Peptides against a protein of PDB entry 6RGO. Designs and how they scored, part 73

Target 1, 392 residues: chain A of PDB entry 6RGO
Amino acid sequence: MALKLLGFNQDATCFSVISSNKGVTIYNCDPFGKCFELEKSTSNDEELDFLVEMLFSTSLIAVVDKTIGASKRKKLKIVNTKRKATICELTFPHEIMDVIMNRKIICVVLKSDQIFVYDISCMKLLRTIDVRGEKLKSTSKFRNSEAVGDIGVRVSLSTDNNSILCYSSYSKSDKENAPLNDIVVFDALKCIQINVLPAVHQSNIVCIACSPDGMLMATASEKGTIIRVFKTIDTENDEPILVNEFRRGSRPSRISEMKFNHDNTLLACVGESDTIHIFALPVTTTEADANEDDTLQQSSHSLSSSINGLQYISKGLANRFGKIIVSKIPTQSQQRHVAYIKIPENAKYRIGFPKDTTNTIHICGEDGNYLVYSIPRNEVGPCTLVKSNTFD

## One batch from the design tools (peptide)

Design b1_p22_2_s4 (made by RFdiffusion4, then SolubleMPNN; from b1_p22_2, 12 letters changed)
Fold by OpenDDE base, seed 5:
Structure b1_p22_2_s4 (fold): chain B 392 residues (1-392), chain A 22 residues (1-22)
Amino acid sequence: as target 1 above (392 residues)
Amino acid sequence: SLEEKLKKFQEELKEAEEELKK
């Protein structure tokens, strides 16, 4: 059967799929089972296309029907899955490209490179972000999205209440073909731009992940060879802090999704390659106040392999065009994965990290496999399969 | 009305927030 993956929810307790026969189906991860189905409203043999964003494991979902005609592609429905009822409907001037939410905010990304930020509690529009800006409205050659494959504004939202929104933006270049290689960090609640990370890649950013707490952001370009991790809020001498640079591979391969685990110790990536890569992040020791004197000498020789993650102060190198480019960490200093999962070649997979088990990853494939893996803690190697289920 | 839809949405959001506490 043709399955299309929609993805995991924010805490990887559920995932959503489009079944060619059934429509949208939501599965619970544990206990594994179907928890919701949106039946096809139309008997048309048209290929089903939907956006579905879940509000965690709740009965609330955001749905966009992309299957039938230009009008539905502009409509966001908030649906109560228990009641099978539309509780809110919003119509946009352009096709909806993405929807992301947390407990506070819904962000709607349009084909026009606009981001609509809503307060979920009242569905009030807080802000419209125009990523093209007013000056580029005159050069409104809509990139014929047919010819320039899948390059649009990418977004990620923190799953916490801080509601840190990271989005790709056009670099300030007088060139009509400016790449989407800047990142803006935005407080979605206060509607304030917090930070701008200029030219974080040489090409368009195609994948962004915000950490659950909004303190970290991972980025990947169209090349997908290097993943960069930045601090979102903190700057050093008004320059972006590059925390890590990970090497996924030497061969170009698109990254479709990245996720942090809930404690910011792991970053996973998936895409067109036969391998899910998992990278270790340096534990940001919050400077907890060192004052409590409690002398308990427990001599556990934890071989803290001091991964002295040298805070590479990536001094922005002015390129030959006077643009600040995030300096590449020397290729020798690029960290590799600590763990991996092999997946079928050409299978589309999605990833999620459960909240309660920081060393566990959930994956699901368009092949109908839902898999739970244990991530090795103390060794570099393959993940161990813990649980397997199938869906249709 | 729009207000009735918003009220109903807030009630359903509150029910969902209670589901997130379990």
Scores: peptide ipSAE 0.184, ipTM 0.809, DockQ to the pose 0.742
Fold by OpenDDE base, seed 1:
Structure b1_p22_2_s4 (fold): chain B 392 residues (1-392), chain A 22 residues (1-22)
Amino acid sequence: as target 1 above (392 residues)
Amino acid sequence: SLEEKLKKFQEELKEAEEELKK
């Protein structure tokens, strides 16, 4: 059977899959098993396509049926899984490309490069964000979206109540072919733009991850060779703060998903490569009052690589158009993975970090494997398989 | 009505928020 992965929920307690014969199935991670099934509405051998976003481990899911007809692709259903009932239905002017949520906010991304921001508590529209802006209305000849691989607006939302929304935006270039290489940081509750990170990559951004607390974001371009981590809210001299630059690999490969762990100490990435990469983030030691006394020289070789944060104040190479490109950290200072997982070639995997175990990662594959790995803390190496289950 | 659907949705969301506290 062809399986298509929809991904983990916000806390990696559940994951969603499409089975060609059954429809949408949601699995619990622990105890492992089916918790919900949405039956296929049609007997036709059409390839099933859905968006499903679960509200944590609750009975609430957002569902978009993308399988049948242009009209269904514009409908968002909120479903109670316990009652097996649609409790709300919204219709949009354009096809729905993505749906993300937390306890406060639902964001709906349209093929028109619009983001609709809703208060979940009342399904009130708080904001419509037009990522193309007013100027691009004139030059938007309908790019026949067929030929250029589906480069659309990417979004990520913090899982906390602060509801920090990060989205890709078009660079301010007079060129008809402006890349989606800017990031906007948006307070989804207040509907205020907090920050703008210009030209964070040279090409379109294809993957964004926001940290659970909304304080960090990770970005990857179409090249997928470099991952950049920025502060979302904090700026230094009105410039974006680059926290880390990670090298996934030397060969171009699309990154499909990135996730932070719960304490912002790890960033995982997955995509078209045979390897899930896990990177260590520097723990910002909050200066807790180091009371003087306990000289216990426990040589915990904490790989506190003292990244002497030589704040390379990037002399922004103003390109010929006055745009500050975030200076590339020299290739020698690019951090590599601290851990990895080998996955089958051509198998699509999704990743999630459980809340209670910061050194554990959940993964699931279109091969029907649900796997739990332990991440090594003190060594660079492979993750250890702790638990395995199969699904159909 | 839309209002009745929204009220029902708020009740369902409240039940779900109580599920998140257990």
Scores: peptide ipSAE 0.124, ipTM 0.768, DockQ to the pose 0.764
Fold by OpenDDE base, seed 3:
Structure b1_p22_2_s4 (fold): chain B 392 residues (1-392), chain A 22 residues (1-22)
Amino acid sequence: as target 1 above (392 residues)
Amino acid sequence: SLEEKLKKFQEELKEAEEELKK
């Protein structure tokens, strides 16, 4: 059967899949099993396509029917899974491209490069973000629906209550074909723009991850060779906004998903390659924990010396204030993965980090495998398979 | 009505928030 993965929820307690024969199925990770099924409403042999965003492990899901020919591509449904009932239905002027949520906020991304930000508690529209801005509305050659490849506005939302929204934006270049290579950091609750990171990559951004606390973001371009990690907020101490640069590989390969673990110590990435890569992040020791064990200092010193080396390479892109955001990091100073998982070639996988175990990763594949891996702490190497289940 | 759906949504969201505290 053809499976399509929708992904894990925010805490990796559940994942969702589309089965061509069954419709949408949600699986619980532990104990492993089906917890919800949305039956196929149409007898047609049409390839099913859906967006499903689950609110953690709750009975609440956001659903968009994206099936070809479906008049429903502009409709967001909020469904109670226990009652099998639609609670709320919103209709948008354009096709829904993405839906992301936390306990406070729902963000809806449209094909028009608009982001609708809602207060979940009352489904009130807080803000419409027009990523193209007001000036470009007049020259809107609608990107012809067929030639708009997979390049659109990308979003990520913090899973905490701070509700930090990171999204890709068009560069201010006077070129008709400005790339989506800027990042905007937005407080979704206060509806305030916090920061703008210009030209974080040379090409369009295709993947963004926000940390659970919203303090970090990771970005990858269409090349998928370099992952950059940034602070979302400028610190008073003139610390560089670019905190890490990771090398996934030497060959171009699209990254489809990135996630931070719950303590911001790991960043995982998955995509078109045969390998899930896991990178270690430097623990930003707040001054308070300076008193215990000497053993972690050696790894932090090598990382801090690498970060200090970032400051001196003078030919970076200046921000709006003339500050260099992106330095040319020498290829030799780019950190590689600390751990990896081999996956079948051409199988799409999704990743999730469980909350309670910082060294565990959940993965699921369109091959029907749900796998739990242990991440090595003290060595660079493969992850160890701990648990496996199959789904259909 | 829309108001009844919103009220029902708030009740379900509250139940969901209580489920997240367990």
Scores: peptide ipSAE 0.138, ipTM 0.782, DockQ to the pose 0.710
Fold by OpenDDE base, seed 2:
Structure b1_p22_2_s4 (fold): chain B 392 residues (1-392), chain A 22 residues (1-22)
Amino acid sequence: as target 1 above (392 residues)
Amino acid sequence: SLEEKLKKFQEELKEAEEELKK
């Protein structure tokens, strides 16, 4: 069967797929099994296209039917899966490109480069962010860029209640073809812009991940060779803090998804390559635990010693024109993956990190495989397959 | 009414928030 992956929920307890014969199916990860099916509205052999965003493991999902007619592509339905009933319907002026949510917020991304931010508790519109309109205010020449289909605003939302929204924005360059290479960090609850990270890549940003707590974000460009990790809120001398720069590979390959684990110690990426890459993040020791002098001599040789090289304080050369050049971490300090998973060539995979097991990753493929891997912590190497299931 | 639909939505959301606490 032709499967299309929709992805994991926020805590990787469920994943959603489109089956050509059935419509949308949601699987529970543990115990593995079907928990919901949304039947296709048409008997036709039309290629099914849906957006589905789950509210964790709850009975609530957001659904956009993109299969038939331009009018349906503008409708967001909130569905109760237990009742198989639409409980809310919203209509937008433009096609819906993405939907993301947490316990507090729903963000709807439109083909118009608008982000509609809703309070989930009442479905009240809190903010319309016009990413194009913000650039129009800064640059006299807007392209009527007919959105070359793959280049649009990307978003990621923290899974916590802080509801930190990271989105790609257009560079302030007077070039007609200004790339989507800026990042805006936005408090979605307060509707306040917290930070702006200018020119984080040379080309358009095509993938963004926010950490579960909203304190970190990862970005990748169309090249997908370098992943950058930034602090979202914290700044140093009003400049963005680059925490990590990872090298996925030397060859260009699009990254489709990135995710942090729940303790911000790992970043995984997947895309068009035959390899899921997992990177280690430095453990931010919160200063709080330093003071309790309690003498328990447990000789855990923390492998803390070899990370001496990461003190490249990126002295942003503030060039005279206020261009924060994200100081290129020297190519020598670009970290590689610490772990990897080999996947079938040309298979689309999605990734998720379960909350309770920070060294475990869930993956699912359009090949009908749901796989659970253990991530090595003490050595650089392949992940170990722990569990395998199949779905249709 | 629209208010009844909103109330029903809030009840279902509350039920879902209670599911998230288990």
Scores: peptide ipSAE 0.157, ipTM 0.793, DockQ to the pose 0.760

## One batch from the design tools (peptide)

Design b1_p23_1 (made by RFdiffusion4)
Fold by OpenDDE base, seed 5:
Structure b1_p23_1 (fold): chain B 392 residues (1-392), chain A 23 residues (1-23)
Amino acid sequence: as target 1 above (392 residues)
Amino acid sequence: SEEEEEFAEEIIEKLEEHAEEEE
């Protein structure tokens, strides 16, 4: 059957899929089983397309029917899955491109490069973020999104109650074709911009992951060869703090999804390649608890990972290229994966990290496989398959 | 978790109450 993956929920306890025969189906991960189905509203053999965002494993979901006509693509439904009822319906001026939520906030991304931020408890609009800003309103050229199907505003929301929203923004370059290579960090609750990370890549950002606590953000460009991890809030000398730079590969390959685990020790990425990559993050010991005098002389060979400081090379060429983050990290010192999973090259996969087991990863494929892997801690190598299930 | 389900039930209840007030 043609399956389309929608993704995991925030804690990887559930995942959602579109089945061409059934409609939207939500599966529970453990115990594995179907927990909800949204039947096809239409008897037509039309290719089903939906956005579904879950509020964890709860009965609250947000649904957008993208299958039929321009009118449905502009409607967000909040659905109670226990009652199988629509609680409320919001209509937008433009097609909905993405929906993300946590316990406090729903963010709706439009084809117009607008982000609508709602209080989930009353569906009150808190903020409309216009990513194009006032200057670009004059260029009525909607990028004909038909030809370049993936250039749009990308968003990621922290799964905690702090509701840190990271989104891609256009560089301040006066060029009509400015790349979406800036990141804005936004407090979605207070509706305040916290930080701006300028030109984190040379090309458009196509994937963003916020950590569950909102303290870290991972970014990937269209090239997908380098993943950068930044602190979201902290700055050093008014410059963004790069925590890590990971090399996924030498060949260009799109990254479709990235996820942090719940303790910020791992970052996983998946995309068009035959490999899910898992990277280890340094545990930032907060200096506070270093007071207990525990004399264990374990000869931790300090792998002095020379954090070669990212110097912004302001090349004094007055070229209208914004301050590009030029990684001075030699290509040889870029960290590689610590673990990997091989997947079918032609199957789209999604990834999720369960909350309770920091060394496990959940993956699901359009091939109908739900797989649980154990991540090796002490060795660089393949993940071990622990559990497998099939869905249709 | 039970706390997440309870929290979602409270959100659902509030949203249902607001939807009934707008109809």
Scores: peptide ipSAE 0.328, ipTM 0.837, DockQ to the pose 0.884
Fold by OpenDDE base, seed 4:
Structure b1_p23_1 (fold): chain B 392 residues (1-392), chain A 23 residues (1-23)
Amino acid sequence: as target 1 above (392 residues)
Amino acid sequence: SEEEEEFAEEIIEKLEEHAEEEE
């Protein structure tokens, strides 16, 4: 049977799957088992497509029937899984592309590049964010880009109550085909734009992850070769702070999902490649524990290799395009993964970090595997499989 | 967790109350 993965919830305690025969199934991770099933409303042999966003491990879910030909692609249902009842139904002017939530906020992304921000407690609309802005509304040329993997607004929301929303935005270029390569950081509760990170990639951003606390964001472009990690709120001299630049690989490959662990020490990425990559983030040492005099003799073998040569980047082209202020981490300082998981080729996987175990990662595949891996701390290498289950 | 279900039940209750007020 064809399985389609919807992903993990915020704390990786549950994951959602579309089964071609059953409809939507939500699995609990521990103890492993089915916790909810949404039956097919139609007997048609149509390929099912759904969005399901679960509020942690609770009875509250948001559901969108995205099935082709369905009139329901514009409808968000809030469902109580304990009662098996729809609490409310919202209808949007355009097809729903994504839904994200936390304890305070639901964000609904439309095909129109609009983000609707709701207070979850009363489904009150707090803000409509128009990512195209008013000037671009007139070009109703919906790119019939059926073929090129849906270039749209990407969003990520912090899982905490601060509700930091990161979204991709169009660069201010007068080009009709401006890339979605800016990031906006938005306080979803206060409805205030906090920060704008201009031109974080050269091409469209296809994946964003916000840290659970909303202090970090990771971005990847269509190339998927470089992942950049930024501070969300903090700026240095009104410029975005690039914390890390990670190299996933040398070959272009789409990244479908990225996740931070709950303590912001790890970033995982998955996509079309045979490898889940896990990167280490710098631990913010709180100033207090810097007193232990661990005289690790960094044998500073001064590899003073004087790469003097690249002085002459000509002054001329700098004037017209505003400073792409992304401090270019030298290509030599691009960190690689610290850990990895090999996955089957052509199997789509989703990733999640459990809250209780910062060195554990949950993964699930369209091959019907739910896998728990331990992440090595002190060595670069493969993750160790700890638990495996199968689903259908 | 019990705390997570408790806040979700509070949200569900409020959403059910608001849905009854709109009908």
Scores: peptide ipSAE 0.318, ipTM 0.834, DockQ to the pose 0.894
Fold by OpenDDE base, seed 3:
Structure b1_p23_1 (fold): chain B 392 residues (1-392), chain A 23 residues (1-23)
Amino acid sequence: as target 1 above (392 residues)
Amino acid sequence: SEEEEEFAEEIIEKLEEHAEEEE
């Protein structure tokens, strides 16, 4: 059967799949089993396409049917899975490309490069962000959305109540073909822009992850060779906004998903490659807990010595936005993975980190495998398979 | 968790109430 993965929920307690025979199925991870099914509305052997975003392990889901007709691709349904009822339906002017939510906010991304931000509690529109409109103040021509294939606005939302929204934006370059290589950090609750990170990659950003607390963000370009991790907020300390650079590989390969674990100690990435990569983040010791446990200092010292080599050469072309955030970090300071999982070639996988176990990762594949891996703490190497289940 | 289910029931109830008020 052809399976299409929709992904894990925010805490990796559930995952969603499209089955060509059944429609949308949501699986619970523990105990493993089906918890919800959306039956096919059509008897036709048409290729099913859906967006489904689940609010944690709850009965609240957002659904977009993309299977048939341009009209359905513009409709967002909020569904109560316990009652199997649509609570409300929103219609957008353009095709829905992505939906993301937390306990406070729903963000809807349109093919028009617009982001609609809603209060989830009443479905009230808080903000429309026009990523193109911000560019068009500098460049007169609307790019017809038809010619730009898989390249659109990417978003990530913090899973906490702070609701930090990170999205890709067009560079202010006078070039007609400005890439989506800027990042905007946005407080989705207050509807305030917090930060703008210009030119975080040389090419379009294709993947973004926000940390659960919204304090960190990870970015990858079309090349997928380097992952960059940034602070979302400028700290009052002259600390670099760019905190890490990770090397996934030497060959270009698209990254489809990245996720932080719940304590911001790990970043995982998956994509078109035969390998899920897991990177260790330096624990940002907030100065407060400096008192007690002396034992963890030995492992952090080896990582800290590599970060001090970040000579930010402030080249003095102070155009009003012109802090070059990305100095060429020497290739020697690019950290590799600390752990990895081998996956079948050409199998699409999705990743999730469970809340209660910071050293485990959940993965699921279009091959019908749900797998739980243990991440090694003391050595660089493969993850160990702990649990496996199959789905259809 | 029971807390997340209770939280979602409160959101669903509010959304159902608001949908009934808009019809």
Scores: peptide ipSAE 0.314, ipTM 0.836, DockQ to the pose 0.876
Fold by OpenDDE base, seed 2:
Structure b1_p23_1 (fold): chain B 392 residues (1-392), chain A 23 residues (1-23)
Amino acid sequence: as target 1 above (392 residues)
Amino acid sequence: SEEEEEFAEEIIEKLEEHAEEEE
């Protein structure tokens, strides 16, 4: 059957798929099995398309039917999976492009480049963010939105209660074709803009990941060759802090998803390439707890020691226009992956990090494979397959 | 987790109550 992956939930305990014949199926990862099914309402041979966002492993899901010809592309349903009932339905002025949630917030991204931020506990609208409206206030020309294919506002939300929302915004450029290459960091609870990272890439941002705690953000452009990791909140001299620059590859390839693990030590990326890449983040030793003398010389040569992370605080070369160009970390100092997984070139995969095991990654494919890999700690190499399951 | 299920049940209950008040 044709499968379409919807992805993992926040803690990688569940994943969602669209089956052409069945509709939406949610699988539990451990023990592996079906936990919920949303039956296809129509017998038509129409290609099913859905958004499904699950609140962790709970009975609360958000569902959008995006099936071609469906008038439902503008409707968000909140569903109780235990009761198989719609709790509430919201209708939007435009097609829903993405839905993200945590325990506090649900964010709805529209084709209009609007982000609607709701309090999940009462579905009260807290904020409408108009990413185009912000641009239009700076630049009078409407982009004819019709011809711009898969380039829209990208969002990522922290999985914690801090509810840090990162989204792509249009650069303040007098050019008619300003790229979506700025990032805004937004406190979704307080509805306050915390930070703006200008021109983090030269081209449109196509993938964003926020860390679970909201303290880090990873970005990738249409080129998908370089991944940049920034601090979200912290600034140095009012400049964005670039923590890492990773090289995924030399060839352009779209990155579809990135995820941090729960302790911010790893960043994984997946996309159109035959390889999932896993990068090590420098452990920011907060200097504070230097005092406890516990001399356990466990010579775990953690890969942290060989990362002479020269924090090249690349002093932003203020160009003639006062724009902070994130200076390219010299290509020689670009970190490579520490681990990888080979996947079929034609299979779309999704990734998730389980909470309890920082060195484990969950992956699922449109090929019907659910796979659990162990990530090597002390060597650069392939991940080891630990568990395999199949789904249809 | 049980705590996450309880938390989601509280959200569900509040959303169900609010939906009944709007009808």
Scores: peptide ipSAE 0.309, ipTM 0.832, DockQ to the pose 0.903

